# Peptides against a protein of PDB entry 5B16: the designs that were tried, part 86

Target 1, 136 residues: chain A of PDB entry 5B16
Amino acid sequence: TPSRINHNERLEFLGDAVVEFLTSVHLYYLFPSLEEGGLATYRTAIVQNQHLAMLAKKLELDRFMLYAHGPDLCRESDLRHAMANCFEALIGAVYLEGSLEEAKQLFGRLLFNDPDLREVWLNYPLHPLQLQEPNT
Target 2, 136 residues: chain A of PDB entry 5B16 as posed
Amino acid sequence: TPSRINHNERLEFLGDAVVEFLTSVHLYYLFPSLEEGGLATYRTAIVQNQHLAMLAKKLELDRFMLYAHGPDLCRESDLRHAMANCFQALIGAVYLEGSLEEAKQLFGRLLFNDPDLREVWLNYPLHPLQLQEPNT

## One batch from the design tools (peptide; made by RFdiffusion4, then SolubleMPNN)

Design b2_p22_2_s4 (from b2_p22_2, 10 letters changed)
Fold by OpenDDE base, seed 5:
Order: C-alpha cells, then sequence, then structure tokens
Structure b2_p22_2_s4 (fold): chain B 136 residues (1-136), chain A 22 residues (1-22)
C-alpha cells in the first residue's frame, strides 16, 4: 500500500511533465518566430520553482504548507521548493482525475490574473505562417 | 479581440516572460 507521500511524489512526477508540456505547447504557438533557445528559456522561466511557488500562492498553498510543516519550512527557499512540488502534484492530480484541458485551464488561470492576457494565452489563433506548415 | 489588441497583449506576455527569465 503506497503512502500518501509516495502518491504525492508520483503526482508531482506527472504534474511536472504536464506543466512542461502545456508550457511548451503554448509558447510554441504564441511565439512562432521565436527560436528554440528562446522557447526553452521562457519554458525554464515558467516552470522554475520560484515561479511555480508564486502560482501556488494563488491557491493559498503557502498557508497550507506552513500549517502542515511549519518549522520545517522556515527558510523561504525551502517553502518555495515545497510549494512548487505541491503545485506540480496538484496539476498532476487535475490531469489524472480530470483532463489535460482542465489542467490547461487551471494553469492558465493561475498564470495570468488579467483575463485578457489569459485569453491570449489559452486561445491562440494560429498564425498564417503556422497554417502553412504541415503537422502544426 | 482584434489583431491589434492581441498583438499588444502578446507583447505584454512576452515582457512578463522576459522578466521571469532574468
Amino acid sequence: as target 1 above (136 residues)
Amino acid sequence: LSEEEREKLLKEIEEYLRKLAE
């Protein structure tokens, strides 16, 4: 019987992949003229612990973590790391029990508080040049 | 959203990402 911890670690593993995948897809479509290196740079920036922790704060995961672990997370860096992991686990859970679409929507909502920015992120019309390429 | 509005918003997104990447 797997422990809760083991389950969360597995969810984190899955969530990490989902976050990276979603990020990659959206960046690819939103920035059709951006080179691979630039795409990778932005992806890294989005999925870094500091940023994911910021997104996690919007779900009040920081409050939960402090409540659950308190003294173990006295350092901000430790808290950020824990929140990032928890965020990944959450996304993994949403994907697992829901769908990729639901994960996408949640991720988008957290990425941008501004509804207009969110709209652009979530609903990217294909660029004319993208339409010309096969298997896009 | 108009194309102009979308482009403006895209630039804002890119600026956000640029800052994150620094």
Scores: peptide ipSAE 0.655, ipTM 0.942, DockQ to the pose 0.919
Fold by OpenDDE base, seed 2:
Structure b2_p22_2_s4 (fold): chain B 136 residues (1-136), chain A 22 residues (1-22)
Amino acid sequence: as target 1 above (136 residues)
Amino acid sequence: LSEEEREKLLKEIEEYLRKLAE
């Protein structure tokens, strides 16, 4: 069996893809008139380490990281990077052990504390100009 | 949600994203 570190890196790899995919799909359907450049900009903003670390704080991953790895995370940038990676690993684990739907729901809950914003993000109606249903 | 409410919320989401992208 792989080491715990190796396993976490693998989960991070998977989670990174899941986060990117979910973000892309939701942006695509929510903003049907937004050009590719705009979609890419928003995606980058959502998945950047600083933002993912912010989401990770909602799960108290900062406390976990400091408790488990405090001495090794002396710089804030190191902590932020580690938190983002840990967040991706968590999403990867949720997808792996659960489902894409569960990952989507968790990600959405963390993205928006406001339930109305969350609803729009997660449960967007078909736009009149959209010809295909979302697949998430 | 009404369509009007949805559009309003969508604009709020977009504003959030805009700020993140700064």
Scores: peptide ipSAE 0.660, ipTM 0.943, DockQ to the pose 0.894
Fold by OpenDDE base, seed 4:
Structure b2_p22_2_s4 (fold): chain B 136 residues (1-136), chain A 22 residues (1-22)
Amino acid sequence: as target 1 above (136 residues)
Amino acid sequence: LSEEEREKLLKEIEEYLRKLAE
């Protein structure tokens, strides 16, 4: 329905910002000596459609998308783009109905299958120069 | 995690990101 489409697009809009923000914050803390250009490069890499689509596959969104919208997603690039958008909408929904923390946890779980890597991503010591910086 | 272990894992994360950025 048009209402559902509009709602999904709005969630996508919100989720895009949440993913961007979470990525930025974690990169900032993880790499205190990395210059802005490097941080931006990594952020772009994480939030690019190809990568978000890979994360979406872990939630079997590919199967969902093909089931729900198969006729319109015959191209791999179209599927990837749709999956990325759907992933953003999902994160947006988690943030909206849950919390930023819940979105953070979900995003982290999907970013790294390895629990040790996930731990480093999610739980980092605050750098002395970062103590006064926004993290939410 | 020990600091050494954390640094190792951080390097693995960085390597992952580097590859993504290629």
Scores: peptide ipSAE 0.661, ipTM 0.943, DockQ to the pose 0.897
Fold by OpenDDE base, seed 3:
Structure b2_p22_2_s4 (fold): chain B 136 residues (1-136), chain A 22 residues (1-22)
Amino acid sequence: as target 1 above (136 residues)
Amino acid sequence: LSEEEREKLLKEIEEYLRKLAE
């Protein structure tokens, strides 16, 4: 039987893929004229540790991490990395136990506090060109 | 959301992403 740490690392692995996938899909639909390089740049920006840590802070994961692992998180960079990993594990767990839709909703909710921005991120009408290639 | 409102919001999202990418 795997240790709790091993289990969390597995969830992180899954969550990393889910976060990257969701990010890719939304960027693709929201910015139909943006070239691959731009899409990749924005994706990297969204999934980078410092950004995911910011999202994690909205769930008070910083308090959780300091409570659970304080002695190991003396550096801010270590805390940020741990928070990002924990966030990925959380998304992985939501996907695993729930659905991709639930993961999408949670991720979108955390990405944007502004409900209008959130709505645009989550609810994108298909672009006319995308209607021609609906399977993209 | 109107098309104009949507476009405005998209620009705000893009600006957010641009800043993240700096």
Scores: peptide ipSAE 0.658, ipTM 0.942, DockQ to the pose 0.913

Design b2_p22_3_s1
Fold by OpenDDE base, seed 4:
Structure b2_p22_3_s1 (fold): chain B 136 residues (1-136), chain A 22 residues (1-22)
Amino acid sequence: as target 1 above (136 residues)
Amino acid sequence: SNDAILKELEERIAKLYEERKA
């Protein structure tokens, strides 16, 4: 039986993949004419630790982390990194115990405060050529 | 900066929103 730490690390591993996958898929469909470099730039910005930490803060994970691990997270950079990892673990858990759709909805809700932007992100338009492929 | 990139992304998504409304 894995330790709590190992379990969390495993969830982070899974969550990292889910976050990157969701981000990639949405960007791919949203911007059918954007080159790989542009897609990668946006993906990097979305999934990097500092951004994920901001998303985690919306869930008040900062207060949780300081309460549970305050002595070990006295540095801002350490807190940010831990929050990002915790966010990944959360997404991983949502996917594992729920579904990819649930992870998608949670992630989308946190990504955009503007409901219009959120709607576009979650319900991205399909390019005519993309309609020839199976819907994701 | 990362914030600038994210802002640019939101602006592009906003344009998509307007296009869908039209």
Scores: peptide ipSAE 0.680, ipTM 0.948, DockQ to the pose 0.918
Fold by OpenDDE base, seed 5:
Structure b2_p22_3_s1 (fold): chain B 136 residues (1-136), chain A 22 residues (1-22)
Amino acid sequence: as target 1 above (136 residues)
Amino acid sequence: SNDAILKELEERIAKLYEERKA
């Protein structure tokens, strides 16, 4: 059986992929006319460690990290990096133990404080051309 | 910066919200 650390790293690996995937899918649907470069720019910004750490803070993971790893997290950059990794592991765990939908909902709730923006992110209707793509 | 890009994203999503309401 892998150590707790190994397990967490594996969850982080999975969570990283889930975050990337969800971000990509939503951006793709929200902006059907946006070129790949623009989509990639938004994706990069969303999944950047700095941003993920901010999302983690909304879950008060900073308090947890300081409690568990305080002596090793004296620098803000270290805390940020650890927070981002922890967030990825959390998303990975939610996906693994729950579902992609649950991960999607959690991620969406954290991405936007504004409920209107959140609703659009989660539920924006498909473009007519996107609806027709399966028929091509 | 990342913050500027994210702000732009929110603004674009806000526009989508308004368009959907229309």
Scores: peptide ipSAE 0.679, ipTM 0.948, DockQ to the pose 0.913; fails the geometry check
Fold by OpenDDE base, seed 1:
Structure b2_p22_3_s1 (fold): chain B 136 residues (1-136), chain A 22 residues (1-22)
Amino acid sequence: as target 1 above (136 residues)
Amino acid sequence: SNDAILKELEERIAKLYEERKA
């Protein structure tokens, strides 16, 4: 496997963790009374390949994928999977070359088209108990 | 089903928005 491919896979690995982390943190703060199962349900929905592929499409990664790998992506499911991975790699790269904050901002911007929802997501209210545990 | 979950999430966040500005 070419070095470039290995690098992409590593970025995907990192990005997957970043997406998972950001999603978890925001859900945790947004819904302080929601049980673990509920949090996990929302997280799963957010980070599933179908959704990440949708977010990737907002960045026109589908056009990129078809340009670069069109012959290998003849199935819709294959394209979706590839787009999701590419999105993870992108988030990983943003974190790696920038910061977690930059990854957070990008991810939040893509998650919600509505600026009001986006604002709530990015600037979540802190519960009193959470304020007592600021290192989260 | 997953789309429904995401829609539910947006609705809940929207409610939070309304509560914050009230």
Scores: peptide ipSAE 0.682, ipTM 0.949, DockQ to the pose 0.929
Fold by OpenDDE base, seed 3:
Structure b2_p22_3_s1 (fold): chain B 136 residues (1-136), chain A 22 residues (1-22)
Amino acid sequence: as target 1 above (136 residues)
Amino acid sequence: SNDAILKELEERIAKLYEERKA
């Protein structure tokens, strides 16, 4: 496997963890009375490939994917899976080269088209780390 | 469905938004 492919797979691995972590943390604080089963249900819905692929479309990753990997993507399901992986790699790269906060902001901007919902997701209630480490 | 779950989530977040404004 070419070095570039290995690098992308590693970024996907990292990005998957970052997306899962951010989702978990935000749900945990937003819904303090929601039981684990409910939290897990929302997390699963947010992080599954179908949803991540939708978020990827907002970044026009579909155009990129069809251009770069068109011959390898003959099914819509294959495209969705590839887009989800690409999205994870992107989040992983943002975290790696930037910060968790930058990954959080990007992910939040894509999760909600409604700016009010976006603001709640990102800022309410305040995470303890926002008070302790505002620049991270 | 997954879409229904996500819609429910948005509704719950919307409620939080309204509570914050109050």
Scores: peptide ipSAE 0.681, ipTM 0.948, DockQ to the pose 0.900

Design b2_p22_3_s2
Fold by OpenDDE base, seed 2:
Structure b2_p22_3_s2 (fold): chain B 136 residues (1-136), chain A 22 residues (1-22)
Amino acid sequence: as target 1 above (136 residues)
Amino acid sequence: RNEEILRELEELVRKKYEERKA
């Protein structure tokens, strides 16, 4: 049986892929005329630790992290990194225990505060049925 | 720089919204 740390790292690994996949797919469909360089640039910006940490803060993961690991997260950069990882693990867990759609909805809700922009972002196919779900 | 890129993205999405609304 893997340790809790290993389990969280595995969830992070999965979540990282889910976040990047969702980002990539939505960018691809939303901007059919955007060059690859632009797509890559926006994807990078969305999935960077700084941004993911900001999204994590909306879920109050900072409070959780400080409560659980305060002494180890005294540096802002360390906290940001940990929050980003925790966010990825959360998305991974949502995907694993729920669905890609649920992960998509959660991620989209956090990406845009404006509900109109959120709707635009979310209103594109992800082709979830073409993907094999991971074994639990 | 990252924040600027994200702002640009938001504006692009906004344009899509406006195009859909118009």
Scores: peptide ipSAE 0.681, ipTM 0.950, DockQ to the pose 0.815
Fold by OpenDDE base, seed 4:
Structure b2_p22_3_s2 (fold): chain B 136 residues (1-136), chain A 22 residues (1-22)
Amino acid sequence: as target 1 above (136 residues)
Amino acid sequence: RNEEILRELEELVRKKYEERKA
């Protein structure tokens, strides 16, 4: 069985893909006339560690990280990076144990504090994903 | 800067909202 660290890294890997996918899909549908360069620029900004850390702060992950790993996170940049990773792992876990829809809702709720902007963002459809589950 | 890009994004989304309301 993998360690908790390995598990978190795996969840982070999954969450990174989910965050990028959701971001890409919503940007693509929301801005049909925006060129690829613009889409890429906004996607990069949304998924940037600094921004993800801001989203993580809304969940008070900064307090959690300082409590759990304070001695290892003395620098602000280290804390920001850790918070971003933790946020990705969280999204990964929500997707894994919940659904893409739940991940979408959580991510959208954190992306926009303004409920009007949130509604606009969330109203655009996502392509369904179905994965075959192995027999246990 | 990243924050400026995000503010620009919010403005674009706001425009979409206003278009739907009109």
Scores: peptide ipSAE 0.680, ipTM 0.949, DockQ to the pose 0.779
Fold by OpenDDE base, seed 1:
Structure b2_p22_3_s2 (fold): chain B 136 residues (1-136), chain A 22 residues (1-22)
Amino acid sequence: as target 1 above (136 residues)
Amino acid sequence: RNEEILRELEELVRKKYEERKA
């Protein structure tokens, strides 16, 4: 069995892909006339460590990080990086243990505080393979 | 700049919301 660190890194790997995929798909369908450069710009902004760390803070992962790794996170930049990684691992775990739909719902809920904007984001169609995933 | 881009995204999504309401 892998160590906790190795497992967390594997979850980060998976979560990174899930976040990237969900972001890409929703942007693609939401903005059909937006050029690739624009799509890439918004995707980059959404998935950057600084933004993911902000999303992680909404889940109070900063408090968790200080509890578990406080001595190693003296600088704000270090904490931000760690929080982003932890967020990726969390999304990876949600996908792995739950479903892509659950990951989508969680991610969308965090992306937009405004419920109207959240619903717009979440209501756009996703990749056809995602539609085949069991809901229960 | 990242926060500015995110604000732009929010405004674009808002426009989509308004389109659905119309």
Scores: peptide ipSAE 0.681, ipTM 0.950, DockQ to the pose 0.859
Fold by OpenDDE base, seed 5:
Structure b2_p22_3_s2 (fold): chain B 136 residues (1-136), chain A 22 residues (1-22)
Amino acid sequence: as target 1 above (136 residues)
Amino acid sequence: RNEEILRELEELVRKKYEERKA
């Protein structure tokens, strides 16, 4: 349905920004000594389609995509891209209908299977010098 | 290469975890 596609595209647009933002913020605060190049490298790795598709797979979006768009997803790269977009749309929806906090929690939960690492990512300690920065 | 970067990130986060619990 065109209306659904349009809505999903808008959600994807929003979700892309949210994923980028959350990733940036967490990397920034968690690694205060990491230079911009390193921050950018890790952010790129986190938000690239291949990784987001893996996160989407944890939510079984691959099954959904194959069911709904199987003929258009014959190539692995196409499926990966579609799953990444769908994941972004999902995050966008969570942010839109819920909150940034909820989006953060969902994203963090998927980023790390290890609950200890997840906790660190979600609840990073602030460096004393970071206290001078605005809350984000 | 991307997977390697993600592994590096995981190790960095792990180090943070170890530092926090120590």
Scores: peptide ipSAE 0.681, ipTM 0.950, DockQ to the pose 0.918

Design b2_p22_3_s3
Fold by OpenDDE base, seed 4:
Structure b2_p22_3_s3 (fold): chain B 136 residues (1-136), chain A 22 residues (1-22)
Amino acid sequence: as target 1 above (136 residues)
Amino acid sequence: SNDQILKELEERLKKLYEERKK
């Protein structure tokens, strides 16, 4: 089904942007004194395929991928990349058919198993200067 | 490593949580 494949790739494209955006926004608000390099380091770590694949496992996407594409995913690296892409597509779909808030909640819930850390990630007072940001 | 960076992030978030509890 070429059309479905293309649709998934488009969703991955969208999801990649959403994940990047949400990660950036939360890091920016949470660490107002952290330099750009530090923010970028955390963002990179969060959005890397390796990490996204781990998040995908929490949704049991590994089982899905092995069921649907097992013969083509003989290598761990291949599975990791596929899972990361699938995760992005999922986030993209949640944003597209739902809202950014729904994507935010889902992403935050998966990022941390500790509910305290989830709370911090999802809910943090805005710095006075951050309130001046126009499009966030 | 990537895992170390993520662990550091969690530690920092934990500190923020503790600060908010005060």
Scores: peptide ipSAE 0.671, ipTM 0.948, DockQ to the pose 0.920
Fold by OpenDDE base, seed 1:
Structure b2_p22_3_s3 (fold): chain B 136 residues (1-136), chain A 22 residues (1-22)
Amino acid sequence: as target 1 above (136 residues)
Amino acid sequence: SNDQILKELEERLKKLYEERKK
């Protein structure tokens, strides 16, 4: 069996892909007339370490980090990077042990504090030109 | 900035929400 560290790195790898995928899919359907560059701009902002670290903070993962790795994370940038990685690993674990839907719900819930925005993000209407696209 | 981009995203989502409830 792999070490705990190795397992976390693998989960991070998986979680990174899940976060990227979910973000891409939602943006694609929400903004059917937005060009690729615009979609990429929003995606980059959403999945960037700074933002993911903020989402991780909502789950109080910063407390976990200080408990488990405190002395090694004295710099804000180091903590932010570790927080983002931890968040990705968490999403990866949720996907792995649960489902993509569960990961989607958790991620969407954390992305927006406003329930109305959550609703829009999670329940987007299909554009007529997107009816041929799979809604996975 | 990234914060501005995220704010813009929220504003666009809000507009979509308002359109849905009409």
Scores: peptide ipSAE 0.670, ipTM 0.947, DockQ to the pose 0.931
Fold by OpenDDE base, seed 2:
Structure b2_p22_3_s3 (fold): chain B 136 residues (1-136), chain A 22 residues (1-22)
Amino acid sequence: as target 1 above (136 residues)
Amino acid sequence: SNDQILKELEERLKKLYEERKK
């Protein structure tokens, strides 16, 4: 049986993929005319540690990190990295114990404080070109 | 910067929202 640390790392591994996947899918459908480079740019911005750490802060994971690992997180960069990893692990856990839909909803709610933007992000109609190629 | 890119994303999403409301 893996240690708790190993288990968390496994969840992080899964969560990283889920976050990457969800981000990619939403960007792909939301911007059907945007070239790969543009899609990748937005994805990178969304999934990088700095941004994920901000999302983690909305869940007060920083308090948890400092409580549990304060002495190890003296550097801001270390805290940011730990928070990002913890966020990924959380998403991984939500996916594992719940569903991709639940992970999507949680992630979407955290991505945007504006409910209108959340609506657009989470609920998008297919573009005519996408309707033309529904299996792509 | 990352913040600038994210801001641009939000602006684009906002435009999509407005278009949807029309």
Scores: peptide ipSAE 0.670, ipTM 0.947, DockQ to the pose 0.925
Fold by OpenDDE base, seed 5:
Structure b2_p22_3_s3 (fold): chain B 136 residues (1-136), chain A 22 residues (1-22)
Amino acid sequence: as target 1 above (136 residues)
Amino acid sequence: SNDQILKELEERLKKLYEERKK
Protein backbone atom coordinates (compact mmCIF):
# COMPACT_ATOMS: atom_id res chain seq x y z
CA THR B 1 0.00 0.00 0.00
CA PRO B 2 1.11 3.57 -0.57
CA SER B 3 0.78 4.25 3.13
CA ARG B 4 3.07 1.38 4.00
CA ILE B 5 5.61 2.49 1.45
CA ASN B 6 5.56 6.00 2.78
CA HIS B 7 5.98 4.74 6.30
CA ASN B 8 8.91 2.58 5.32
CA GLU B 9 10.59 5.44 3.53
CA ARG B 10 10.29 7.53 6.64
CA LEU B 11 11.71 4.70 8.69
CA GLU B 12 14.56 4.40 6.24
CA PHE B 13 15.27 8.07 6.72
CA LEU B 14 15.38 7.63 10.46
CA GLY B 15 17.28 4.38 10.31
CA ASP B 16 19.91 5.84 8.06
CA ALA B 17 20.60 8.50 10.63
CA VAL B 18 20.66 6.00 13.48
CA VAL B 19 23.05 3.68 11.70
CA GLU B 20 25.33 6.53 10.80
CA PHE B 21 25.18 7.94 14.31
CA LEU B 22 25.90 4.65 16.04
CA THR B 23 28.70 3.89 13.65
CA SER B 24 30.22 7.31 14.14
CA VAL B 25 30.04 7.19 17.91
CA HIS B 26 31.55 3.75 18.19
CA LEU B 27 34.36 4.50 15.78
CA TYR B 28 35.08 7.77 17.53
CA TYR B 29 35.55 6.12 20.90
CA LEU B 30 37.21 2.97 19.65
CA PHE B 31 39.91 4.80 17.76
CA PRO B 32 40.81 7.99 19.59
CA SER B 33 43.99 8.47 17.59
CA LEU B 34 42.41 7.98 14.20
CA GLU B 35 41.99 11.10 12.13
CA GLU B 36 38.66 12.16 10.69
CA GLY B 37 39.49 10.76 7.29
CA GLY B 38 40.14 7.34 8.71
CA LEU B 39 36.98 7.42 10.76
CA ALA B 40 35.01 8.43 7.72
CA THR B 41 36.53 5.63 5.70
CA TYR B 42 35.42 3.02 8.20
CA ARG B 43 32.01 4.60 8.53
CA THR B 44 31.51 4.63 4.79
CA ALA B 45 32.45 0.98 4.58
CA ILE B 46 30.09 0.03 7.39
CA VAL B 47 27.07 1.92 6.12
CA GLN B 48 27.59 1.17 2.46
CA ASN B 49 24.62 -0.50 0.79
CA GLN B 50 26.57 -3.63 0.01
CA HIS B 51 27.51 -4.07 3.64
CA LEU B 52 24.07 -3.26 4.99
CA ALA B 53 22.62 -5.73 2.54
CA MET B 54 24.92 -8.36 3.93
CA LEU B 55 23.70 -7.56 7.41
CA ALA B 56 20.15 -7.74 6.15
CA LYS B 57 20.83 -11.18 4.76
CA LYS B 58 21.68 -12.36 8.25
CA LEU B 59 18.10 -11.54 9.13
CA GLU B 60 16.90 -13.39 6.05
CA LEU B 61 15.44 -10.25 4.60
CA ASP B 62 16.49 -11.47 1.19
CA ARG B 63 13.84 -14.15 1.29
CA PHE B 64 11.25 -11.60 2.21
CA MET B 65 12.34 -9.23 -0.50
CA LEU B 66 12.28 -11.87 -3.17
CA TYR B 67 8.85 -12.96 -2.08
CA ALA B 68 7.40 -9.49 -1.98
CA HIS B 69 9.28 -7.85 -4.82
CA GLY B 70 10.81 -10.64 -6.83
CA PRO B 71 10.09 -9.34 -10.30
CA ASP B 72 11.50 -5.95 -9.44
CA LEU B 73 14.61 -7.36 -7.84
CA CYS B 74 15.92 -9.63 -10.55
CA ARG B 75 19.21 -7.77 -10.57
CA GLU B 76 21.62 -8.39 -7.76
CA SER B 77 22.31 -4.71 -7.41
CA ASP B 78 18.63 -3.93 -7.12
CA LEU B 79 18.17 -6.56 -4.47
CA ARG B 80 21.17 -5.29 -2.57
CA HIS B 81 19.89 -1.75 -2.61
CA ALA B 82 16.44 -2.81 -1.51
CA MET B 83 17.84 -4.93 1.27
CA ALA B 84 19.97 -2.07 2.49
CA ASN B 85 16.96 0.20 2.57
CA CYS B 86 14.95 -2.43 4.35
CA PHE B 87 17.68 -2.82 6.90
CA GLU B 88 17.70 0.90 7.52
CA ALA B 89 13.95 0.85 7.97
CA LEU B 90 14.30 -1.98 10.44
CA ILE B 91 16.87 -0.15 12.51
CA GLY B 92 14.71 2.93 12.35
CA ALA B 93 11.76 0.97 13.60
CA VAL B 94 13.75 -0.57 16.42
CA TYR B 95 14.89 2.85 17.51
CA LEU B 96 11.46 4.38 17.15
CA GLU B 97 9.51 1.69 18.92
CA GLY B 98 12.28 0.57 21.22
CA SER B 99 15.36 2.55 22.06
CA LEU B 100 18.72 3.62 20.82
CA GLU B 101 20.22 0.96 23.03
CA GLU B 102 18.18 -1.73 21.37
CA ALA B 103 19.19 -0.46 17.97
CA LYS B 104 22.79 -0.42 19.11
CA GLN B 105 22.62 -3.99 20.33
CA LEU B 106 20.96 -5.29 17.22
CA PHE B 107 23.32 -3.47 14.93
CA GLY B 108 26.33 -4.61 16.90
CA ARG B 109 25.26 -8.22 16.89
CA LEU B 110 24.91 -8.16 13.15
CA LEU B 111 28.10 -6.28 12.44
CA PHE B 112 30.37 -9.03 13.67
CA ASN B 113 30.01 -12.77 13.81
CA ASP B 114 32.91 -12.99 16.21
CA PRO B 115 31.63 -12.49 19.75
CA ASP B 116 34.93 -11.00 20.82
CA LEU B 117 34.65 -8.31 18.20
CA ARG B 118 31.07 -7.70 19.21
CA GLU B 119 32.16 -7.12 22.75
CA VAL B 120 34.81 -4.66 21.73
CA TRP B 121 32.43 -2.83 19.46
CA LEU B 122 29.59 -2.65 21.95
CA ASN B 123 31.63 -2.16 25.08
CA TYR B 124 34.36 0.22 24.05
CA PRO B 125 36.44 1.82 26.76
CA LEU B 126 36.48 5.56 27.00
CA HIS B 127 39.88 7.00 26.37
CA PRO B 128 41.06 9.34 29.11
CA LEU B 129 41.28 12.20 26.67
CA GLN B 130 37.75 11.53 25.51
CA LEU B 131 36.35 12.00 28.98
CA GLN B 132 36.26 15.69 28.21
CA GLU B 133 33.79 15.05 25.40
CA PRO B 134 30.08 14.42 25.74
CA ASN B 135 29.37 10.82 26.56
CA THR B 136 27.03 9.92 23.76
CA SER A 1 37.94 -2.20 -1.43
CA ASN A 2 35.06 -2.20 0.99
CA ASP A 3 35.84 -5.73 2.09
CA GLN A 4 39.45 -4.86 2.70
CA ILE A 5 38.49 -1.87 4.80
CA LEU A 6 36.11 -3.95 6.88
CA LYS A 7 38.74 -6.62 7.29
CA GLU A 8 41.17 -4.02 8.50
CA LEU A 9 38.59 -2.81 10.97
CA GLU A 10 38.13 -6.29 12.34
CA GLU A 11 41.86 -6.72 12.69
CA ARG A 12 42.10 -3.52 14.64
CA LEU A 13 39.23 -4.58 16.85
CA LYS A 14 40.94 -7.88 17.50
CA LYS A 15 44.00 -6.04 18.67
CA LEU A 16 41.88 -3.94 20.98
CA TYR A 17 40.31 -7.07 22.36
CA GLU A 18 43.67 -8.61 23.05
CA GLU A 19 44.88 -5.48 24.73
CA ARG A 20 41.79 -5.42 26.89
CA LYS A 21 42.47 -8.94 28.04
CA LYS A 22 45.83 -7.89 29.45
Scores: peptide ipSAE 0.667, ipTM 0.946, DockQ to the pose 0.904

Design b2_p22_3_s4
Fold by OpenDDE base, seed 5:
Structure b2_p22_3_s4 (fold): chain B 136 residues (1-136), chain A 22 residues (1-22)
Amino acid sequence: as target 1 above (136 residues)
Amino acid sequence: STDEILEELERLVREKYEERKK
């Protein structure tokens, strides 16, 4: 329905911001010695459609997309783009109806399959010099 | 490539993990 589509687009808008924010914050604190260019490079890699689609696949959104939009998603690139958008909408929904913490946890769980790396990402140590910065 | 960048990120995160274990 048009209403559902509109709602999803709004959720995508919100989710895009949340994903970018979480990514930025975690990279910033986790790598205090990394220059802005490096931070931006990693952020771009994390939030680009190709990667978000991979994360979406972990949630089996591909099956959903093929079921709902199969004929329109015959191209791999189209499916990837749709999955990325769907993932953004999902994160947006989690944030909207849950919390930033819940979005953070979900995103972190998907970012790293290795639980040790996941723990580091989610619970990064604050560098002493970063203690002077706002706690965001 | 994106995969290479993400692999590098994973490596860096792993280094952080190892550092925390010390």
Scores: peptide ipSAE 0.665, ipTM 0.946, DockQ to the pose 0.913
Fold by OpenDDE base, seed 2:
Structure b2_p22_3_s4 (fold): chain B 136 residues (1-136), chain A 22 residues (1-22)
Amino acid sequence: as target 1 above (136 residues)
Amino acid sequence: STDEILEELERLVREKYEERKK
């Protein structure tokens, strides 16, 4: 069996793809007239380490990181990177053990604090995969 | 900056919200 580190890296790999996918799909359907350059710009902003770390902070993953890896996270950039990775692993785990819908819901809840904006984001797109992945 | 881009995104999403309200 792979080590815990390897397992976490695998979850991170999966979560990275899920975050990228969800972001891409929602942007694509929500903004049908936005050019590719704009879509790419917003996607980059959403999925980059700095932003994912902010989302991770909402889950208090920073506390976890400092508790578990404090000595290794002396630099802010290191902490940010670790938090982003941990967030990706979390999303990966949610997808793996739950569903894409659950991952979408979690991600959307964190993306927007405003419930109105959250509702708009989460309701796009009306995709067939949403029907295949019902809420549990 | 990332913050500026995200703020712009939020604005765009808000516009979509307002459109749906009408």
Scores: peptide ipSAE 0.666, ipTM 0.946, DockQ to the pose 0.860
Fold by OpenDDE base, seed 4:
Structure b2_p22_3_s4 (fold): chain B 136 residues (1-136), chain A 22 residues (1-22)
Amino acid sequence: as target 1 above (136 residues)
Amino acid sequence: STDEILEELERLVREKYEERKK
């Protein structure tokens, strides 16, 4: 299904931007005294494939990938990259079909298992879409 | 490593949480 593959790649493109944006905005507001180098370091750590793959595992995308593409994912690195891409596509789809707020909530929920840390992260910053498009 | 950086991030976020509680 070439069309589906192309669609997923496009969603990955969009999702990559959304993840980058959300990460940047939250880091910026949460740490007003942190220098650019620190902000960049944390952003890189959050959005790189290694971490996104870990977030994907929380959604059990590893099981999905192994089920759908197991024979093609013989190496851990291949699986990691595939899961990261799939995660980006998911975030892209949530943004596209839902809202930035929904993407924010999903991403934040996965970033921190600790509810206290999650709350802090999600509250920085307060986005206007939280008022306009509340989550169910 | 990435894990170490993320652990530092969690520490920083936790500090923000504690500050907010005061």
Scores: peptide ipSAE 0.664, ipTM 0.946, DockQ to the pose 0.828
Fold by OpenDDE base, seed 1:
Structure b2_p22_3_s4 (fold): chain B 136 residues (1-136), chain A 22 residues (1-22)
Amino acid sequence: as target 1 above (136 residues)
Amino acid sequence: STDEILEELERLVREKYEERKK
């Protein structure tokens, strides 16, 4: 329905901002000596449609997209673009229904398959709850 | 390429990991 389509577009809008923000913040704190050009380069690589589509594939969104929109996604580029949008909508929904922390955790889990790298990424910056944990 | 940039990122993150555990 048009209402559902509009809702998805709004979620994509929100999710795009969340992904951009999380990526920017983590890069900024994780690499304090990295120049702006480097920060921008890595951010672009992380948030561009091609990469987001790869993250979406980890959630098997490709199967979903082919099931729901197969006839309109006969080209790989079309599928990639649709998957990226769907991923953004998902992140937007997680933020909306849950929290920024939940969106951060999901995004970080997908960004790095290596659990050591994942742990490093997710702990930059340190969340206030993580800082307070030793005191509780 | 995007893949090369992402591989570079992983290398940088790994360096941070190695620094932290020392």
Scores: peptide ipSAE 0.667, ipTM 0.946, DockQ to the pose 0.845; fails the geometry check

